# Peptides against a protein of PDB entry 5VVV, part 75

Target 1, 276 residues: chain A of PDB entry 5VVV
Amino acid sequence: FLCGVVEGFYGRPWVMEQRKELFRRLQKWELNTYLYAPKDDYKHRMFWREMYSVEEAEQLMTLISAAREYEIEFIYAISPGLDITFSNPKEVSTLKRKLDQVSQFGCRSFALLFDDIDHNMCAADKEVFSSFAHAQVSITNEIYQYLGEPETFLFCPTEYCGTFCYPNVSQSPYLRTVGEKLLPGIEVLWTGPKVVSKEIPVESIEEVSKIIKRAPVIWDNIHANDYDQKRLFLGPYKGRSTELIPRLKGVLTNPNCEFEANYVAIHTLATWYKSN
Target 2, 276 residues: chain A of PDB entry 5VVV as posed
Amino acid sequence: FLCGVVEGFYGRPWVMEQRKELFRRLQKWELNTYLYAPKDDYKHRMFWREMYSVEEAEQLMTLISAAREYEIEFIYAISPGLDITFSNPKEVSTLKRKLDQVSQFGCRSFALLFDNIDHNMCAADKEVFSSFAHAQVSITNEIYQYLGEPETFLFCPTEYCGTFCYPNVSQSPYLRTVGEKLLPGIEVLWTGPKVVSKEIPVESIEEVSKIIKRAPVIWDNIHANDYDQKRLFLGPYKGRSTELIPRLKGVLTNPNCEFEANYVAIHTLATWYKSN

## One batch from the design tools (peptide; made by RFdiffusion4, then SolubleMPNN)

Design b2_p15_2_s3 (from b2_p15_2, 8 letters changed)
Fold by OpenDDE base, seed 2:
Structure b2_p15_2_s3 (fold): chain B 276 residues (1-276), chain A 15 residues (1-15)
Amino acid sequence: as target 1 above (276 residues)
Amino acid sequence: MREELFKKMREDVEE
C-alpha cells in the first residue's frame, strides 16, 4: 500500500530542504511514499526532453538518497503529454534516455503522467494509434518494460477523475483501453469523483477499479490549494472511509503549496491509514 | 489549460 505525498501542484515547487523534512515526517508517521510530480518543474513537464544538468543531477541524487535514508519510496514522475509524439521513435528514445538518467540517480520507481493535457493526438499519432488511450498505453508499457518492470510504476490517465470521464467512468472507452491494455504491473492513479473530491465513496472506487481492472492509487487533491491562492486547507483528511484501504493500492495526498501548512493534512492521512 | 483546471477545482470545492 503506497501512502504518502505527491508533490503534484502547480506553482513554486518545494525546495530540497522541505522535501527532506517531508521525508522525516513521513517516516515518523509511518508513511512510505513520495511522488515527485511538481507541475512547474521545467524538466518534469514543459521541457521533459531536457536532461538534468550536473547541478540538478547532484540535487536529485541527494534527494533520492535522503528518501532512501528515511525509507521513503521515491517515485519520479515525468509528464511528456504536452507535446510528445507517441508514434515517433525518437521521442520514445528521448523519454528512455531521460528516465535512464534518473535511474542513474538511484531512482527505482517511476510514473508517467498524462493529466491536464489536451485529448487530441497529432496527425502522425492518429495514423498509428486507434485512440489517445492506445497511444498512452503503448508508450507506458514500452517504458515500463524498458526499465525492467520496476516494482512501482504509476500511470496517470488523462481521465483521472469521474468528471473527466467521457461519457462516464464505467462507460469510458479511454479507461476501458487503459484497463485492457495497460500491463497489469502498472498502477493507475485516480483522483476520485472530482478533481477535488470532498468525498470518495467506496462505490466510486469499485466502479473505476472494474474498468481499469485493478485497484487504483488515489491522487488526492483534498488539501490542494494551487487553484486558490486565498485559501489554505488546514482541515483533516476526511471523507474517505477506511473501507477504501483494502480496495486501493495506495493514497498520495497532493497538499497545500505552502509546505508549512500541511502538518494536519499529512498527519491525519497517516492516522487514517493506520486505523485500518 | 491551467486556468480551466483551476476553475474546475474551485467549483469542485464549492459543491
Scores: peptide ipSAE 0.734, ipTM 0.968, DockQ to the pose 0.863
Fold by OpenDDE base, seed 3:
Structure b2_p15_2_s3 (fold): chain B 276 residues (1-276), chain A 15 residues (1-15)
Amino acid sequence: as target 1 above (276 residues)
Amino acid sequence: MREELFKKMREDVEE
């Protein structure tokens, strides 16, 4: 069971010292996972093709080593979906080289994210793939296999919540393709019925699990505030029955942008997790 | 895209 934090918000990323402090807190609270997915980190999303510099490499190696020191699984995410051409073998090879570099930093867990992108393909991809889901699954499977089928590999669908599913969760052709064709060892991220789900009913998890043919990992936006930084979400982790725990592969909270505001959010998630 | 997402997220928490 993956339980911890995803740094998945828009805006200023946390600094390395904050991330190290996070790892200390995660260990202390018996959580086990950190997903590196800061949307405005340039080489994560907008410039995903660019290799890390020597200086950036040293920082990431140090960060990954710190996660290991605190027994936190470091998952490196990349979001190529803004401008990747799925059918272009040069694009696939570029993605492979980028992830090879991160593997050399000591990273062993990875994620491919296709959230917050247009639900369409370019002309070249339409000639090769039957649908957008087919294109995403193809590259995800290829990368997963290329990396030697790592123990933890995550996929974030473009339809990552109930309200983004067309026509709905149970009838989505996109999610059906993901469920049928995504290799079984790859986990699927999900935010619940909504992008920010006040509640995640057990029945909603059963519904999505059926179509994707696996238990999801919750990307939980309950404490996210990047969409309105005038708000701070300081309340406890709530609206999630502990009956969800045996029906999930994990829960990763995407909390407030302000690192110092997240004590209650993360601590109460830990309490929730240990209450099972 | 970001602004549309943020609008949706605001709506999600107001419901």
Scores: peptide ipSAE 0.706, ipTM 0.963, DockQ to the pose 0.883
Fold by OpenDDE base, seed 5:
Parts: sequence; structure tokens; C-alpha cells
Structure b2_p15_2_s3 (fold): chain B 276 residues (1-276), chain A 15 residues (1-15)
Amino acid sequence: as target 1 above (276 residues)
Amino acid sequence: MREELFKKMREDVEE
């Protein structure tokens, strides 16, 4: 069971010292996972093709080593979906080289994210793939296998919540393709019925699990505030029955952008997790 | 895309 934090918000990313402090807290509270996915990290998303510099490499190596020291699984995410051509072998090779570099930093867990992108494929991809889901699954499977089938590999679908599913969760051709074609060792991220789900009913998890053919990992936006800089979400982790725990592969909270605001959010997630 | 997402997230919280 993956339980911890995803740094998955838009805005200024956390600094390395904040991330190290996070690892200390996660260990103390018996949580086990950190997903590196800051939307405004240029080499994560906007410039995903660009290799890390020597200086950036040193920072990431240090961060990954710190995660290991605190027994936190460090998952490196990349979001190539803004402008990747899925059918272009050069794009695939570029993605492989980028993840090879991160592997050299000591990273062993990875994620491919296709959230918050347009559903339209370019003309070249339309000639090769039957759908957007087929294109995404193809590259994800290839990368997963190329990396030697790492113990933890995550996939974030473009339809990552109930309200983004067309026509709905149970009838989504996109999610059906993901469920049928995504290799079984790859985990699927999900935010619940909504992008920000006040409640995640057990029935909603059963519904999505059926179509994706696996228990999801919750990317939980309950304490996310990147969408409203006037708000801080300081309340407890709630609206999730502990009966969800045996029905999930994990929960990663995407909390407030302000690192200092997240004590209650993360601590109460830990209490929730240990209460089962 | 970001602005549309943020609008959706704001709506989700108010519901």
C-alpha cells in the first residue's frame, strides 16, 4: 500500500530542504511514499525532453538518497503529454534517455502522467493509434518494459476522475482501453468522482476498479489549493471510509502549495491509514 | 487548460 504525498500542484515547487523535511515527517508518521510531480518544474512537463544539468543532477541524486535514508519510496514522474508525438520513435527514445538519466541518480520507481492535456492526437498519431488511450498505453507499456518492469510504476490517465470520463466511468472507451491494454504491473492514479473529491464513496472505487481491472492509487486533491491562492485547507483528512484501504493500491495526498500548512493534512492521513 | 482546470476545482469545492 502506497501512502504519502504527491507534490503535484501548479505553482512554485517545494525546495530541496522542504522535501527532505517531508521525508522525515513521512517516516515519523509511518508513511512510505513521495511522488515527485511538480507541474511547474520545467524538465518534468514543459521541457520534458531536456536532460538535467550537472547541478540539477546533483540535487536530484541528493534528494533520492535522502528519501532512501528515511525509507521513503521516491517516485519520479514525467508529463510528456503536452507535445509528445507518440508514434515518433525519436520521441520515445528521448523519453527513455531522460528516464535513464534519472535511473542513474538512483531512482527505481517512476510515473508517466497524462493529466491536464488535450484529448486530440496529431495527424501522425492518428495514422498509427486507434485512440488517444491506445497511444498512451503503448508508450507507457514500452517504457515500463524498457526500465525492466520496476516494482512501482504509475500511470495517470487523462480521464483521472469521474467527471472527466466520457460518457461516464463505467462506459468510458478510454478507461476500457487502459484497463485492457495497460500491463497489469502498472498502477493507475485516480482522484475520485471529481478533481477535488470531498467524498470518495466505496461504490465509486468499485466502479473504476472494474473498468481499469485493478485497484487504483488515489491522487487525493482534498487539501490542494493551487486553484485558489486565497484558501488554505487546514482541516483533517476526511470523507474517505477506512473501508477504502483494502480496495486501493495507495493514497497520495496532493496538499497545499504552502509546505508549512500541511501538518494536519498529512498527519491525519497517517492516522486514517493506520486505523484499518 | 490550467484556467479551465482551476475553474473546475473551485466548482468541485463549492459543491
Scores: peptide ipSAE 0.731, ipTM 0.966, DockQ to the pose 0.867
Fold by OpenDDE base, seed 4:
Structure b2_p15_2_s3 (fold): chain B 276 residues (1-276), chain A 15 residues (1-15)
Amino acid sequence: as target 1 above (276 residues)
Amino acid sequence: MREELFKKMREDVEE
């Protein structure tokens, strides 16, 4: 069970010292996972093709080593979906080289994120893939296998919540393709019925699990505030029955952008997790 | 797209 934090918000990423402090807190609270997915980290998303500099590499190596020190699984995410051409072997090779570099930093867990992108494929991809889901699954499977089928590999679908599913969760051709074609060792991220789900009913998890043919990892936006800088979400982790725990592969909270605001959010997640 | 997402997220928390 993956339980911890995803740094998955838009805006200013956390600094390395904050991330290290996070790892310390996660360990203390018996959480086990950090997903590195800061949306505005240039080499994570907008410039995903660009290799890390020597200086950036040193920082990431240090960060990954710190995670290991605190027994936190560091998952490196990349979001190539803004402009990748799935059918282009050079793009696939570029992605492989980028992840090779990160692997050299000591990272062993990875994620490919296709959230918050246009559903339209380019003309070249339309000639090769039957659907957007097929394109995403193809590259994800290939990368997963290329990396030697790491123990933890995550996929974030474009339809990552109930309200983004067309026509709905149970009838989504996109999610059906993901379920059928994504290799079984790859986990699927999900935010619940909504992008920000006040509640995640058990039935909703059963529904999505059926179509994706696996228990999802919750990317939980309950405490996310990147969408409203006038709000800080300081309340407890709630609206999730502990009955979800056996039906999930994990929960990663995407909390407030303000690192200092997240004590309650993360601590109460830990309490929730341990209460099962 | 970010603006649309943020709008959706704001709506989600008001429901």
Scores: peptide ipSAE 0.740, ipTM 0.967, DockQ to the pose 0.863

Design b2_p15_2_s4 (from b2_p15_2, 8 letters changed)
Fold by OpenDDE base, seed 1:
Structure b2_p15_2_s4 (fold): chain B 276 residues (1-276), chain A 15 residues (1-15)
Amino acid sequence: as target 1 above (276 residues)
Amino acid sequence: MREKLFELARKAVEE
């Protein structure tokens, strides 16, 4: 069971010292996972093709080493979906080289994220792939196999919540393709019925699990505040029955942008997890 | 709401 934090918000990323302090807190609270997915880290999303500089490499190696010191699984995410051409072998090779570089930093767990992108493929991809889901699954499976089938590999779908599913969760052709064609060792991220789910009913997890043919990892936006810079979410982790735990592969909370605001959010997630 | 933020990010890649 993956339980911890995803740094997955828009806005200023956390500094390296905040991330190291997070790992110490995660260990102390018996949580086990950190997903590196900051939207405004340029080489994560907008400039995903660019290799890390020597200085950036030293910082990431130090961060990954710190995660290992605190027994936290460091998952490196990349979000190529803004402008990748899935049918272009050069794009696939560029993605492989980027993940090879991160593997040299000591990283062993990875994620491919296709959240918050346009649902339209370019003309070249439409000639090769039957749908957007087929294109995403093809590259994800290829990367997963290329990396030697890592113990932890995550996929974030473009339809990552109930409100983004067309026509709905149980009948989505996109999620059906993901469930049928994504290799079984790859985990699927999900935010619940909404992007920010006030509640995640057990029945909603049973519905999505059936179509994706696996238990999801919850990307939980309950404490996310990147959409409203005038608000801090300081309340406890709530609206999730502990009956979800045996029906999930994990829970990763995407909390407030302000690192110091997240004590209650993360601590109460840990209490929830240990209550099962 | 995240949709608006993603639209801003998309525009920043096109500029």
Scores: peptide ipSAE 0.045, ipTM 0.735, DockQ to the pose 0.115
Fold by OpenDDE base, seed 4:
Structure b2_p15_2_s4 (fold): chain B 276 residues (1-276), chain A 15 residues (1-15)
Amino acid sequence: as target 1 above (276 residues)
Amino acid sequence: MREKLFELARKAVEE
């Protein structure tokens, strides 16, 4: 069971010292996972093709080593979906080289994120792939196999919540393709019925699990504030029955952008997790 | 609301 934090917000990323402090807190609270997915890390998303500099490499190596020191699984995410051409072998090779670099930093767990992108494909991709889901699954499977089938590999679908599913969760052709074609060792991220789910009913998890043919990892935006920088979400982790735990592969909270605001959010997630 | 943020991010990549 993956339980911890995803740094997955838009806005100023946390500094390395905050991330190290996070790892210490996660260990103390018996949480086990950190997903590196800051939307405004240029080399994560907008400039995903760009290799890390020597200085950036040193920082990431130090961060990954710190995660290991605190027994936290460090998952490196990349979000190529803004402008990748899935059918172009050069794009696939560029993605491979980027993840090879991160592997050299000591990273062993990875994620491909296709959240917050349009459902359209370019003309070249439409000639090769039957759908956007087929394109995403193809590259995800190829990368997963290329990396030697790492123990933890995550996929974030474009339809990552109930409200983004067309026509709905149980009838989504996109999620059906993901469920049928995504290799079984790859985990699927999900935010619940909504992007920010006030509640995640058990029935909603059963519904999505059926179509994706696996238990999801919750990307939980309950404490996310990147959409309203005037608000801090300081309340407890709530609206999730502990009956979800045996029906999930994990829960990763995407909390407030302000690092110091997240004590209650993360601590109460840990209490929730340990209550099962 | 999150959708508005990614739209802004996408525009920044296209510029």
Scores: peptide ipSAE 0.044, ipTM 0.734, DockQ to the pose 0.116
Fold by OpenDDE base, seed 2:
Structure b2_p15_2_s4 (fold): chain B 276 residues (1-276), chain A 15 residues (1-15)
Amino acid sequence: as target 1 above (276 residues)
Amino acid sequence: MREKLFELARKAVEE
């Protein structure tokens, strides 16, 4: 069971010292996972093709080593979906080289994120793939196999919550393709009924699990505030029955952008996790 | 609401 934090917000990423402090807190609270997915980290998303510099490499190696020291699984995410051509072997090879570099930093767990992108393929991809889901699954499976089938590999769908599913969760051709074609060792991220879900009912998890043919990892935006910088979400982790735990592969909270605001959010997630 | 952030991020990549 993956339980911890995803740094998955828009806005200023956390500094390395904040991330190290996070790992210490996660360990103390018996949480086990950190997903590196800061949207405004240039080489994560907008410039995903760019290799890390020597200085950036040293920082990431240090960060990954710190995660290991605190027994936190460091999952490196990349979000190539803004401008990748899935059918282009050069793009696939570029993605492979980027993840090879991160593997050299000591990273062993990875994620491919296709959240917050247009549900459209370019002309070249339309000639090769039957759908956007087929394109995403193809590259994800290829990368997963190329990396030697790492123990933890996550996929974030474009339809990552109920409101983004067309026509709905249970009838989504996109999610059906993901469920049927994504290799079984790859975990699927899910956000619940909405981008910010006040509640995540058990029935909603059963519904999505059926179509994706696996228990999801929750990317939980309950404490996310990147959409409204005038608000801080200081309340407890709530609106999730503990009956979800046996039906999930994990929960990763995407909390407030302000690192210092997240004590209650993360601590109460830990309490929730240990309560079952 | 995250859609607005997505729209902003996308615009930044297209510019």
Scores: peptide ipSAE 0.048, ipTM 0.740, DockQ to the pose 0.119; fails the geometry check
Fold by OpenDDE base, seed 3:
Structure b2_p15_2_s4 (fold): chain B 276 residues (1-276), chain A 15 residues (1-15)
Amino acid sequence: as target 1 above (276 residues)
Amino acid sequence: MREKLFELARKAVEE
C-alpha cells in the first residue's frame, strides 16, 4: 500500500530542504511514499525532453538518497503529454534516455502522467493509434518494460476523475482501453469523483476499479490549493472511509503549495491509514 | 498560459 505525498501542484515547487524535511515527517508518521510530480518543474513537464544538468543531477541524487535514508519510496514522475508525438520513435527514445538518467540517480520507481492535457492526438498519431488511450498505453507499456518492469510504476490517465470521464466512469472508452491494454503491473492514479473530491465513496472506487481492472492509487487533492490562491485547507483528511484501504493500491495526498501548511493534512492521512 | 487555463478549469469543475 503506497501512502504518502505527491508533490503534484502547479506553482513554485518545494525546495530540496523542504522535501528532505517531508521525508523525515513521512517516516515519523509511518508513511512510505513520495511522488515527485511538480507541474512547474520545467524538466518534468514543459521541457520533459531536456536532460538534467550536472547541478540538477547532484540535487536529485541527493534527494533520492535522502528518501532512501528515511525509507521513503521515491517515485519520479514525468509528464510528456503536452507535446509528445506517441508514434515517433525518436520521442520514445528521448523519454527512455531521460528516465535512464533518473535511474542512474538511484531512482527505481517511476510514473508517466497524462493529466491536464488535450484529448486530441496529432495527425501522425491518428494514423498509428486507434485512440488517445491506445497511444498512451502503448508508450507506457513500452517504457515500463524498457525499465525492466520496476516494482512501482504509475500511470495517470487523462480521465483521472469521475467528472473527466466521457460519458461516465463505467462507460468510458478511454478507461476501458486503459483497463484492457495497460500491463497489469502498472498502477493507475485516480482523484475520485472530482478533481478535488470532498468525498470518495466506496462505490465510486468499485466502479473505477472494475473498468481499469485494478485497484487505483488515489491522487488525493483534498488539501490542494493550487487552483485557488485564496484557499488554504488546514482541516483533517476526511470524507474517505477506511473501508477504502483494502480496495486501493495507495493514497498520495497532493497538499497545499505552502509546505508549512501541510502538517495536519499529512498527519491525519497517516492516522487514517493506521486506523484500518 | 496553458497551466492557468487548467487551474481555472479545475476550479470551475469543483464549484
Scores: peptide ipSAE 0.038, ipTM 0.757, DockQ to the pose 0.316

Design b2_p15_3_s1 (from b2_p15_3, 7 letters changed)
Fold by OpenDDE base, seed 1:
Structure b2_p15_3_s1 (fold): chain B 276 residues (1-276), chain A 15 residues (1-15)
Amino acid sequence: as target 1 above (276 residues)
Amino acid sequence: SKVKEKAKKIVEEEE
């Protein structure tokens, strides 16, 4: 069971010292996972093709080593979906080389994210792939196999919540393609019925699990505030039955942008996880 | 911007 934090918000990323302090807290609270997915990290999303500099490499190596010291699984995410051409072998090779570089930093767990992108493929991809889901699954499976089938590999769908599914979760052709064609060792991220789910009913997890043919990892936006910089979400982790735990592969909270605001959010997630 | 589209979708889901 993956339980911990995703740094998955828009806005200023956390500094390396905040991330190391997070790892200390995660270990102390018997949580086990950190997903590196900061949306405004240039080399994570907008400039995903660019290799890390020597200075950035030293920082990432130090961060990955710190996660290992605290027994925290460091998952490196990349979000190429803004402008990748899925059918172009050069794009696939560029993505491979980027993940090879991160593997050399000591990373062993990876995520490929297709959240917050347009559903339209370019003309070249439409000639090769039957749908956007087929294009995403093809590259995800190829990357997963290229990396030697890592123990932890995550996929974030473009339809990552109930409200984004057309016509709905159980009938989505996109999620059906993901469930049928995504390799079984790849985990699927999900935010619940909504982007920010006030509640995640057990029945909603049973519905999505059936179509994706696996238990999801919850990307939980309950404490996310990147959409409203005037609000801080300081309340406890709530609206999730402990009956979800045996029906999930994990829960990763995407909390407030302000690192100092997240004590209650993360601590109460840990209490929830241990209550099963 | 894609951030505005996400923010709009989140706000439309809270209404």
Scores: peptide ipSAE 0.061, ipTM 0.766, DockQ to the pose 0.515
Fold by OpenDDE base, seed 4:
Structure b2_p15_3_s1 (fold): chain B 276 residues (1-276), chain A 15 residues (1-15)
Amino acid sequence: as target 1 above (276 residues)
Amino acid sequence: SKVKEKAKKIVEEEE
């Protein structure tokens, strides 16, 4: 069971010292996972093709080493979906080289994120792939196999919540393709019925699990505030039955941008996780 | 911006 934090918000990323403090807190609270997915890291999303500099490499190596010191699984995410051409072998090779670099930093766990992108493929991809889901699954499977089938590999679908599913979760051709074609060792990220799910009913997890043919990892936006910088979500982790735990592969909270605001959010997630 | 579109979608989901 993956339980911890995703740094998955828009806005100023956490500094390395905050991330190290996070790992210390995660260990102390018996949480085990950190997903590196800061949306405004240029080399994560907008410039995903760009290799890390020597200085950035040293920082990431230090961060990955710190995660290991605290027995926290460091998952490196990349979000190529803004402008990748899935059918272009050079793009696939570029993605491979980027993940090879991160593997050299000592990273062993990875994620491909296709969140917050349009469902439209370019003309070249439409000639090769029958759907956007087929394109995403193809590259995800290829990368997963290329990396030697790492123990933890995550996929974030474009339809990552109930409201983004067309026509709905159980009938989504996109999620059906993901379920049928995504290799079984690849985990699927899900935010619940909504982007920010006030509640995640058990039935909603059973519904999505059926179509994706696996238990999801919850990317939990309950404490996310990147969409409203005037709000801080200081309340406890709630609206999730502990009956979800046996039906999930994990829960990663995407909390407030303000690192200092997240004590209650993360601590109460840990309490929730240990209550089953 | 995609952030603004996401924020809009989130707000529309809260209404």
Scores: peptide ipSAE 0.079, ipTM 0.779, DockQ to the pose 0.516
Fold by OpenDDE base, seed 5:
Structure b2_p15_3_s1 (fold): chain B 276 residues (1-276), chain A 15 residues (1-15)
Amino acid sequence: as target 1 above (276 residues)
Amino acid sequence: SKVKEKAKKIVEEEE
């Protein structure tokens, strides 16, 4: 069971010292996972093709080493979906080289994120792939196999919540393709019925699990505030029955952008997780 | 801004 934090917000990423402090807190609270997915990290999303510099490499190596020191699984995410051409072997090779670099930093766990992108494939991809889901699954499977089938590999679908599913969760051709064709060792990220789910009913997890043919990892936006910088979500982790725990592969909270605001959010997630 | 795109999606889900 993956339980911890995803740094998955838009806005100023946490500094390395905050991330190390997070790892210390995660360990202390018996949480086990950190997903590196800061949307405004240039080389994570907008410039995903660009290799890390020497200085950035040193920082990432130090961060990954710190995660290991605190027994926190460091998952490196990349979000190529803004402008990748899935059918272009050069793009696939560029993605491979980027993940190879991160693997050399000592990273062993990875994620491919296709959240917050348009559903439209380019003309070249439409000639090769039957659907957007087929394109995403193809590259995800290829990358997963290329990396030697790492023990933890995550996929974030473009339809990552109930409201984004067309026509709905149980009938989504996109999620059906993901469920049927995504390799079984790859985990699927899900935010619940909504992007920011006030509640995640058990039935909603059973529904999505059926179509994706696996228990999801919850990317939990309950404390995310990147969409409303005037608000801080200081309340407890709530609206999730503990009956979800046996039906999930994990829960990763995407909390407030303000690192200092997240004590209650993360601590109460840990309490929730331990209550099973 | 990318924040606005997510914010728009979230607001559209609250309405």
Scores: peptide ipSAE 0.087, ipTM 0.782, DockQ to the pose 0.492
Fold by OpenDDE base, seed 2:
Structure b2_p15_3_s1 (fold): chain B 276 residues (1-276), chain A 15 residues (1-15)
Amino acid sequence: as target 1 above (276 residues)
Amino acid sequence: SKVKEKAKKIVEEEE
C-alpha cells in the first residue's frame, strides 16, 4: 500500500530542504511514499525532454538519497503529454534517456503522467494509434518494460476523475483501453468522482477498479489549493471511509502549495491509514 | 492556460 504525498500542484515547487523535512515527517508518521510531480518544474513537464544539469543532478541525487535514508519510496514522475508525439521513435528514445538519467540518480520508482492535457492526438499519432488511450498505453508499457519492470510504476490517466470520464467512468472507452492494455504491473492513479473530491465513496472505487482492472492509487486533491491560492485547506483528511484501504493500492495526498500548511493534512492521512 | 481550465472545472465542480 502506497501512502504519502504527491508534490503534484501548480505553482512554486517545494525546496529541497522542505522535501527532506517532508521525508522525516512521513517516516515519523509511518507513511512510505513521495511522488515527485511538481507541475511547474520545467524538466518534469514543459521541458520534459531536457536532461538535468550537473547541479540539478546533484540535487536530485541528494534528494533521492534522503528519501532512502528515511525509508520513503521516491517516485519520479514525468509529464510528457503536453507535446509528445507518441508515434515518433525519437520522442520515445528521448523519454527513455531522461528516465535513464534519473535511474542513475538512484531512482527505482517512476510515473508517467497524462493529466491536464488535451484529449487529442496529432496527425502522426492518429495514423498509428486507434485512440489517445492506445498511444498512452503503448508508450507507458514500452517505458515500463525498458526500465526492467520497476516494482513501482504509476500511470496517471487523462480521465483521472469521474467528471473527466466520457461518457462516464464505467462506459469510458479511454479507461477501458487503459484497463485492457496497460500491463498489470503498472498502477493507475485516480482522483475520485471529481478533481477535488469532497467524498470518495466505496462504490466509486469499485466502479473505476472494474474498468481499469486493478485497485487504483488515489491522487487525492482534498487539500490542494493551487486552484485558489487565497484558500488554505487546514482541515483533516476526511470523506474517505477506511473501507477504501483494502480496495486501493495507495493514497497520495496532493496538499497545499504552502509546505507549512500541510501538517494537519498529512498527519490525519496517516491516522486514517493506521485506523484500518 | 491548462491551469485555468482545471481551476475552472474545479470551481464548477464545487457549485
Scores: peptide ipSAE 0.064, ipTM 0.767, DockQ to the pose 0.497

